# Peptides against a protein of PDB entry 5OK6, part 108

Target 1, 215 residues: chain A of PDB entry 5OK6
Amino acid sequence: ELPGLDSQWRQIENGESGRERPLRAGESWFLVEKHWYKQWEAYVQGGDQDSSTFPGCINNATLFQDEINWRLKEGLVEGEDYVLLPAAAWHYLVSWYGLEHGQPPIERKVIELPNIQKVEVYPVELLLVRHNDLGKSHTVQFSHTDSIGLVLRTARERFLVEPQEDTRLWAKNSEGSLDRLYDTHITVLDAALETGQLIIMETRKKDGTWPSAQL

## One batch from the design tools (peptide; made by RFdiffusion4, then SolubleMPNN)

Design b2_p21_4_s1 (from b2_p21_4, 15 letters changed)
Fold by OpenDDE base, seed 1:
Structure b2_p21_4_s1 (fold): chain B 215 residues (1-215), chain A 21 residues (1-21)
Amino acid sequence: as target 1 above (215 residues)
Amino acid sequence: SAEDRAEEEAFRAELERLAAA
C-alpha cells in the first residue's frame, strides 16, 4: 500500500536518511531518471493520491545507452538527467511504484576521493590484454579508488596466470606510447587511467627476462 | 630508469609492429 503523500515526501527527501543525507563511502546509491522524479515530486506535493500526476513505475530507459548491457549513456549530469537516492529511499520508491519490467536498478557506490565523497556514476572500464595476444581483451570495471595492484591481480585472474609467474602492467597513453605502471599502490585515479584505455599485462619469461627488455 | 625507458620504447615498437601487421 502506498503511504500518504506527505509521508512519501518526508521519507525520500528527509535530510537524515533521504536524498539529502550525507554521502558515506562504500554505500550504495541509485540513479532515478529526472523526469520521473519530478513527476513524483509533483504528485506527492499535489496532495491528491488520485491525481493525474501519478508517476507510474520508475523508468530509467533514457539513462541507458543500450538495453542489452544496460550501460549508462555518457555525459549524464546529476540534477539534469538523474537524481541520486540512497539505497533506502530507492527501495521505498521501488516498493511503492515499481521498476519498469526487465530494467535493472542503476546502483552506484560512494567513493572517497582526497577531498570529497562522490557517487561514482562512471567507474573506469579498462581493456585488459596480454602482451602476446593484444587481440583478446577483457573489459573490466574498476573504481577510481581501486589500486593498480587490484588491476594487476584482476588481470592475472582473468588470464589464468599461475602464482609463480611474474607480471607487470603497461598503459597505453593518449599519445599512443606505453607508460609502465610501476607503483601498484596508487589508485586508478592517480594513474590517470580512463575508460577504454588499453592495459597490457606483460608476463616475465621463464628465463627471467621481460619480453619488453629483449626487443 | 634508463633501462625502463628503453624497455618502454622497445615494447612500444613491438606493439606498433603488431598493430601494423
Scores: peptide ipSAE 0.064, ipTM 0.678, DockQ to the pose 0.127
Fold by OpenDDE base, seed 2:
Structure b2_p21_4_s1 (fold): chain B 215 residues (1-215), chain A 21 residues (1-21)
Amino acid sequence: as target 1 above (215 residues)
Amino acid sequence: SAEDRAEEEAFRAELERLAAA
């Protein structure tokens, strides 16, 4: 059942779990399409539950570039294209109005950056390949705050590398050159890795030499 | 651009060398 309009407003905007609450690293937030949210605001601010301003089901269709993988369109801007809500607020709205049939929620995580907490709307999708099989890529999503070490471990896992095998990463940079990722303790952000970037996992030879040493 | 193509070709050549090793 829909709560009173004032109660809805308080829960979503002014509540302890409202839109304006501080971000905390690791928390889940959800995207709501801006026009729907504005319609909802108009509805609850109007004070008439029988108003023609009823927003209907949450519909995030305009935020998606595809209905297969449900990827977001590029270049979406908070406050213009979508509103971010904490999990509690999102779940309230979904319970009150429903979500458009077939659409998944757009869940994102709060990440800690050097000077700010931010909802990471666009995690980095990397193309992981082996040096000796460049034609077989694994697309894997990473946070900007994930370490290169995690990328390496993930690559090793995806390619079923045995623990005794030594591996290292190379990234194709914007200049088309291969940059070796020496420091595994820096983040994806620090390494300036971007979505769609090719990451090559090099495996050390049994003789102790690296394939790239011949380049 | 022609420069972009040259860079891409150089990268491809490097990748091919790496893959062949």
Scores: peptide ipSAE 0.071, ipTM 0.653, DockQ to the pose 0.054
Fold by OpenDDE base, seed 4:
Structure b2_p21_4_s1 (fold): chain B 215 residues (1-215), chain A 21 residues (1-21)
Amino acid sequence: as target 1 above (215 residues)
Amino acid sequence: SAEDRAEEEAFRAELERLAAA
């Protein structure tokens, strides 16, 4: 059941878990399509529950580029295309109005950058491959704050690499060449890895040599 | 092993291709 309009406004906008509350690293926030949100604002600010401004169910369809992987369109801008709500506020809206049938929530995490907290709307999607089978990729999402070490561990897991096998990463750069990712302690951001970038996992040979060493 | 040689050859070939591009 829908609460009173003033209560809705206070819970979503002005509450302790409202839209304007400070970001905290690790928390989940959700995207809401801007037009729907503005319609909701108009509805609750209008003071008439029977108003024709009733927003209906949340519909984020315009934010998605596909309905298979539910990827976001590129270039979406906060405040123009969508608003960000903390988990509590999102769940309130969903409970009150519903979410369009079949659409997943657009959940994103707050990350800590050197000087700011940010909702990471666009995590980095990397194409992970093995050096001997470049045609078979695993697309995996990483935070910009994730370490190269995590990328390596994830690649090892996806390719079922045995613990005793030694592996290392290469990234295909913008020039089309391969750059070795030597330092596993730097972040995805520090390594300037980008969505769609090919990451090659090289596995050490049984003789202790690397496939790339004889180049 | 035969597998190791095949892997090495495949990777070398790819790196050579990338270098030539």
Scores: peptide ipSAE 0.073, ipTM 0.702, DockQ to the pose 0.588
Fold by OpenDDE base, seed 3:
Structure b2_p21_4_s1 (fold): chain B 215 residues (1-215), chain A 21 residues (1-21)
Amino acid sequence: as target 1 above (215 residues)
Amino acid sequence: SAEDRAEEEAFRAELERLAAA
């Protein structure tokens, strides 16, 4: 059952738990298409539950570039294309109005950058490959705040590397050359890794030499 | 080993292809 309009407004826009509450690293937030949200806002502010301003079910279709992988369109802007809601607020809206059938929620995580917390709407998708088979990639999503060490561990897991095998990463740079990712403690952001970038996992040979040693 | 050398050569060749692309 739909709560009263004033109750809806207070719950979704409440300063402590609503849309404007402080961001906390690791929390889940959800995208809502801006037009729908504005329609909802008008509906609840209008004070007439029988109004023609009823927003209907949440439909984020315009935010997606595809309905296969449900990837977001590039270049979406908060406040223009979508509104961010904390998980509690999102779940309330979904419970009240529903979500378009078959459409997944757009869940994103709050990340902590050096000077700000933000919802990471666009995590980095890296193409992980092995040095001996560059044609077979695994696309894996990472946060900008994830370490290169995590990328390496993930690559090792995907390629079923044994614990005793030594591995290291290379990134294909914009010039087409390979940069070795020496420091595994820096973040994806610090390494300036970008979506679609090729990351090569090199495995040390049994003789203790690296395949790239003669490059 | 011969296998290791082949892998190294393959890697080098692949890197060169990547650099050329």
Scores: peptide ipSAE 0.053, ipTM 0.698, DockQ to the pose 0.692; fails the geometry check

Design b2_p21_4_s2 (from b2_p21_4, 13 letters changed)
Fold by OpenDDE base, seed 3:
Structure b2_p21_4_s2 (fold): chain B 215 residues (1-215), chain A 21 residues (1-21)
Amino acid sequence: as target 1 above (215 residues)
Amino acid sequence: SAEDEAEEEAFREELERLAAQ
């Protein structure tokens, strides 16, 4: 059952638990298509529950570039294309209005950057490969705040590297050259890694030499 | 092994190719 219009407004827009609540690192937020949200605002502000301004089910179709992987379109802008809601507010709206059949929620995480919290709408998608099989990539998403060490561990896991095997990462840069990722404690952001970038995992030889030692 | 050496060489060549681009 739909709550009263004033109750809906207060629940979703209140500054403590609604849309304007402070961001906290690690929390889940959800994208809502802007036009739907504005229609909802008009509906609840109109004061007539039987109004023709009823927004219907949440439909984020215009935010997706594909309905297979449910990837977002590039270049979406908060406040123009979508609004961000905390998990509680999102779940209320879905409970009240429903979500379009077959569409997944667009869940994103709050990340901590040096001076700001933000919802990471676009995580970094890296192409992980092994040095000896560059033709077989594993596409994996990482936060900008994830460490290079996490990228390395993830690569090791995907390629089933044994614990005793030593590995290191190289990134293919924009010039086409390879930059070794020496410091595993820096973040994906600090390393300036970008979506679609090739990351090569090099495995140390049994003789203790590196395949790249002659490079 | 001969296979390991071949894989290493292939990687080296590919890395060199990538670095030369």
Scores: peptide ipSAE 0.037, ipTM 0.666, DockQ to the pose 0.591; fails the geometry check
Fold by OpenDDE base, seed 4:
Parts: structure tokens; sequence; C-alpha cells
Structure b2_p21_4_s2 (fold): chain B 215 residues (1-215), chain A 21 residues (1-21)
């Protein structure tokens, strides 16, 4: 059952738990398509529950570039294309209006960047490969705040590398050259890794030599 | 470093070699 219009407005827009609440690192926020949200605002502000301004089910279709992987379109802008809601507010709206059938929620995490918290709408998608099998990639999402060490561990896990095997990462740069990711403590952001970038995991040979060193 | 650049070049060459096989 739908709450009263004023109650809906307060639950979603109230600064303590609503859209305007402070961001906290690690929390989940959700994207809502801007047009739908504005329709909802008009509905709840209109004071007539039976008005023609009823927003219907949440429909984020216009935010997706594909309905297979449910990837977001590139270049979406907060306040123009979507609004961000904290998990509680999102769940209220979904409970009240529903979500379009088959659409996943667009959940994103708050990350802490130097001097700012931000909802990370676009995590970095890296193409992980092994040096000896470049044709088999694993696409994995990482936060900009994730360490290169996490990327390496993730690559090792995906490729079933045994704990005793030594591995290191290389990134293919925009010039087509390979940059070795020496420092595993820096972040994906600090390493300037980008979505679609090829990350090559090199595994040390049994003889103790690196594949890259014997050329 | 010069050593790092040499390793990068060597690795590139290895990848090219592997791709050519």
Amino acid sequence: as target 1 above (215 residues)
Amino acid sequence: SAEDEAEEEAFREELERLAAQ
C-alpha cells in the first residue's frame, strides 16, 4: 500500500535518511532515472493520489546501454540523467511503485577519494589475461580505490594460480606498450587504469626466471 | 628505470613472439 504523499516525500527527500543525506564510504546507493523521479516528485507534491501524474513502476531502461549485462550508458550525469538514493529510500520506492520487470537495481558503492566521498557510478572494468594466453580474458570490475594488489590477487584467483607461483601485472597503455605495475599498494586510480584496459598477469617460470626477462 | 624499460621491451617482444606462434 502506498503511504500518504507527504509521508513519501519525507521518507525519500528527508536529509537524515533520504536523497540529501551525507555519503558514507562503503554504503550502497541506487540510481533512479531522472524523468521517473521527477514524475514521482510531481505526483507527491500535487497532493492528489489519483492524479494523472502517478509515476508507475520505476523504469531505468534509458540508463542501460544493454539488457544483457545491464551496463550503464557512458557519460550519464547525476541530476541530469539520474538521481542517487540511499538504499533505504530506494527500497521504499521499489516497495511502493515496483521496478520494471526484468531490470536489475543499479546499485553503486560510496567510495572515499582524497578529500571527498563519491558514489562510484562507473567502476573500472579491467580485462585480465595471462601472458601465455592473451585470447582468454576475464572482465572484472574494480573500484578506483582498489589496490593493484587486489587486482593481482583477483587475477590469480580467476586463473587458478597456485599460492607458490609468483605473478606480476602489466598494463597495456594507450600507446600499445606495456607498463609494469610495480607498486601493488597504489590504487587503480593512482595507476590510471581505465575501463577496457588490458591487464596482463605474468607468471614466473619454474626455473625462477620471468618470461619477460629472457628476451 | 633503465632496467624496467628493458623488462618492458623484453616482455613486449615475448608477447609479439607468442602472438606470432
Scores: peptide ipSAE 0.030, ipTM 0.629, DockQ to the pose 0.115; fails the geometry check
Fold by OpenDDE base, seed 5:
Structure b2_p21_4_s2 (fold): chain B 215 residues (1-215), chain A 21 residues (1-21)
Amino acid sequence: as target 1 above (215 residues)
Amino acid sequence: SAEDEAEEEAFREELERLAAQ
């Protein structure tokens, strides 16, 4: 059942549990298309439940570049294209108005950067490949705050590398050259890895030599 | 080591060649 308009406003637009609440690392936030949200604001501020300003179901269609992978359009801006809501507020709106049929929620995580918390709207998508089969890529999403060690572990898991096998990563740079990712403790951000970048996992040979050393 | 660096460079070149195909 749809709550009273004043109750809806207070539930969503408060500084403790609503849109204005402090960000906390690891929490889920959700994107809501800006025009829908503004229509909802106008509806609840108008004070008439029977108003023609009723927003209908949440529709984020304009935020997606495709309806297959549900990837966001590039260059979306908070406050212009979308608003961010904490999970509780999002779930309230979905329960009251519904979500457009077939659309997934746009869930994102709060990440901790050195001096600020931010909702990571655009995680990094890396193309993981093996050194001996460059034609078979696995696209995997990573946070900018994820370590290179996590990228390596993820690559090992995706390629079913045995625990006793030694592996290392190379990144294809913008010039087409390969840079070895030596430090596994730095983040994806620190390594300046970008969406669409090719990451090559090299597996050490049984003789203890690297494929890289013998070519 | 200098040998490791030379090996890494050679591999880099080979992988660059492979990635350019």
Scores: peptide ipSAE 0.086, ipTM 0.688, DockQ to the pose 0.133; fails the geometry check
Fold by OpenDDE base, seed 1:
Structure b2_p21_4_s2 (fold): chain B 215 residues (1-215), chain A 21 residues (1-21)
Amino acid sequence: as target 1 above (215 residues)
Amino acid sequence: SAEDEAEEEAFREELERLAAQ
């Protein structure tokens, strides 16, 4: 059963689990399409539960670029295209109104940046390849806050690299050259890695030489 | 280092070679 309209408003906007709550690193937040949310606001502020302003099921269709992978459109802007809700608020709305059939929730994580916390709406999608097989890529999402070490470990796992094999990463830069990712302790953000960027895992030869050093 | 730059260049050349295949 739907709670009272005032209760809905208080729970979603002004509650401890409301839209205005402080961001906390590692927490899940959810995107809600702006028009739907504004319709909901109008509905609950109208005071008539039987109003024609009833928002219906949450429908984020306009935020997706495809219905196969459910990827977000590029360039979406908070407050214009969507609102962010903490997990509790999202789950309340879904419980009350439902989510469009077959449509996944748009869950994102709060990340800690040097001076701010934000919901990472667009994680970095990297194309992982091996130096000797550039045609076989693994697309993997990383947080901007993930270390290069995690990228390397992930690449090793995806390519089934044996623990005794030594590997290193190269990034193809915007100029088309390759930058070696020497420091594995820096973040994806610090390394300025971007979505769609090619990351090449080089595997050390059994003779102890690197493929790149023999060229 | 100069060695790192040389490795980078060599690796780029190899990638270019592979892409041209």
Scores: peptide ipSAE 0.072, ipTM 0.677, DockQ to the pose 0.124; fails the geometry check

Design b2_p21_4_s3 (from b2_p21_4, 13 letters changed)
Fold by OpenDDE base, seed 1:
Structure b2_p21_4_s3 (fold): chain B 215 residues (1-215), chain A 21 residues (1-21)
Amino acid sequence: as target 1 above (215 residues)
Amino acid sequence: SAEDEEEEARFKKELEELRAA
């Protein structure tokens, strides 16, 4: 049964637990399509549960680029295209109105950036390859706050690199040259890595030489 | 370093050769 309209409004919009609550690193937030959310606002503010303004189930279709991988469209803007809700508020809305059949929730994490907390709507998608087999790529999502060390470990795992094998990363830059990622402690953000960027894992040879050093 | 730049240049060349193969 749907809660009373005033109760719905309070639960979703309440600054302590609702839409306006403070962000906390690591928590999950969810995207809601803006028009649906505005329709919901109009419905609950109207005071009539039987109103023709009933929003129906949550439908985020317009936010997705594709219905296969459920990737977001590029360039979506908070407050224009979508609203961010904390997990509790999202789950309430889904329980009350449902989610469009087959659509996944658009879950995102709060990340800690220098001086700000932000919901990371667009994590960085890196294209991981081996130096000796550029045709076998793995697209992997990383947070801007993830370390280069995590990228390296992830690459090693994806390519089934044995623990005793030494590896290092190179990033293809905008000029088409390769920048070596020497510092594994910096973040993806600090390394200025971008979505779609090619990251090459170099594996040390059994003779102890690096492929790059033998040329 | 200059050595790093040379290493990068060599590595780039290897990758270009691998792509042309």
Scores: peptide ipSAE 0.035, ipTM 0.644, DockQ to the pose 0.118
Fold by OpenDDE base, seed 4:
Structure b2_p21_4_s3 (fold): chain B 215 residues (1-215), chain A 21 residues (1-21)
Amino acid sequence: as target 1 above (215 residues)
Amino acid sequence: SAEDEEEEARFKKELEELRAA
């Protein structure tokens, strides 16, 4: 059953779990398509539950570029294309109005950058490959705050690298050269890695030599 | 470092050779 309109407004906009609550690192927030959200605002502000302004089910279809991987369109802007809601507020709206059939929630994490907390709407998608099989990529999402060490561990896991095998990473830069990722403690952001960037995992040979060192 | 640049150049060459094979 839908709660009273004033209760809905207070819970979603001004509640302890409302839209304006402070961001906290590691928390989940959800995207809501802006037009739907504005329709909901108009409905609850109108004071008539039987109003023709009833928003219906949440429909984020316009935010997706595909219905296979449910990737977001590029260049979406907060406040223009979508609104961010804390998990509790999102779950309330879904419970009250429903979510369009088959459409997944758009969940994102709050990350802590050096000077700001932000909902990371666009994690970095890296193309992970092996040095000896460049044609077979694994696309993996990483936070800008993830370490290069995590990228390396993830690559090792995806390629089923044995614990005793040594590996290192190279990034293909915009000039087409290969920058070695020496420091595994820096972040994806610090390494300036971008979505669609090719990351090459080099595996040390059984003789103890690196492929790159034998040239 | 200069050593890092040389290593990069070697790796690039191997990848080019591997693509050509």
Scores: peptide ipSAE 0.036, ipTM 0.624, DockQ to the pose 0.113
Fold by OpenDDE base, seed 2:
Structure b2_p21_4_s3 (fold): chain B 215 residues (1-215), chain A 21 residues (1-21)
Amino acid sequence: as target 1 above (215 residues)
Amino acid sequence: SAEDEEEEARFKKELEELRAA
C-alpha cells in the first residue's frame, strides 16, 4: 500500500535521508528519470491520491542507450535528465511504484575528489590489452578515483599473469603515442585516462628485459 | 572493421617505434 502523499514527500525529499542529504564517499545513489520524478512530485504535492497525476512505475528507459548492456546515454545532466536519490529513497520509490519490467536499477557510487564529493555517473571504461596480443581487448570499468595500481592488478588478473611475472602499463594518448604509466599510486583521474582508452600491459621477459627496451 | 585494422596497424607501429627508442 502506498504511504500518504505527505509521508512520501518527506521520506524522499527529507534533507537528512532524502535526495538533499549530503553525499558520502562510497555510498550508493540511484538515477531516476526526470520526467517520472516530476510526475511523482506533482502527484504527492497535489494532495489527492486519486489524482490523474499518478506517476506509475519508475521507467528509466530514456536514460539508456541500449537494453542489452544497459549503458547510459552520454551527456546526461543531473536535474535535467535525471535526479539522484540515496539508496533508501530509491528503494522506497521502487517499493511503492515498482520499476519497469526488465530494467536494472541505475546504481552509482559517491566518489571523493580533491575538493568535492560527487556521484560518479560515468565511471571510466578502459580497453585492457597485452603488448603481444593487441587484438584481444578486455573492457573493464574503473572509478576515476581508482589507482593505476588497481588497473595493473586488474589487468594481471584478467590476463591470468602469474605472481612471479613482472608487468607495467602503457596508455595510448590522444596523439596515438604510448605513454608509460610509471606511477602506480596516482588515480585514473590524475593519469587523465578516459573511457575507450587503450591500456597496454607489458610483461617482462624471463631474461629480465622489457619488450619495449630490447629494440 | 577496416578502421580498427588501421588503428591496430598504427598502434603496432607505435609499439615498434617505442621498442626502437
Scores: peptide ipSAE 0.062, ipTM 0.660, DockQ to the pose 0.076
Fold by OpenDDE base, seed 3:
Structure b2_p21_4_s3 (fold): chain B 215 residues (1-215), chain A 21 residues (1-21)
Amino acid sequence: as target 1 above (215 residues)
Amino acid sequence: SAEDEEEEARFKKELEELRAA
């Protein structure tokens, strides 16, 4: 059974635990399609539970570009296309109204940038390849706050690189040249890595030489 | 090793192809 309208409003819009709560790094937040959310607001503010303003189940269909990978459309804007809810508020709404059949929740993480915390709606999707097989890619998502070291470790794991094998990364730049990622302690953001960018993992030879050393 | 030489040759070739694409 649905809670009372005033109770719903207080739980979702509560400044301490609701939509307006402070962002905390590492927490999960969820996207809700803006029109649905506005209809819900109108419903709970209207004071009539039997109102024609009942929002129905949450439907985020307009936020997705595909129903295969459930990728978000590019260029979505908070407050225009969607609202962000903390996990507790999201779970309340889903429990009360349901989520459209087959749609996954749109979960995103709060990240800490140098001056702000934000929900990272668009993590960086990198194409990881080995230097000796550029045709076989692993597409992997990374936070802008992830280190290049994490990208390297992830590449090693995906390609089943043994612990004793030495590896390093190269990024394909916009000019088609390869830039070596020397500093593994900088972030994906600091390295200016972008979605769709090709990242080449080079493996050191058994003789201790690098394949690229003679390039 | 012959394997390392072959791997280097592949890397160079594929990298050149990648740059040409």
Scores: peptide ipSAE 0.188, ipTM 0.762, DockQ to the pose 0.636

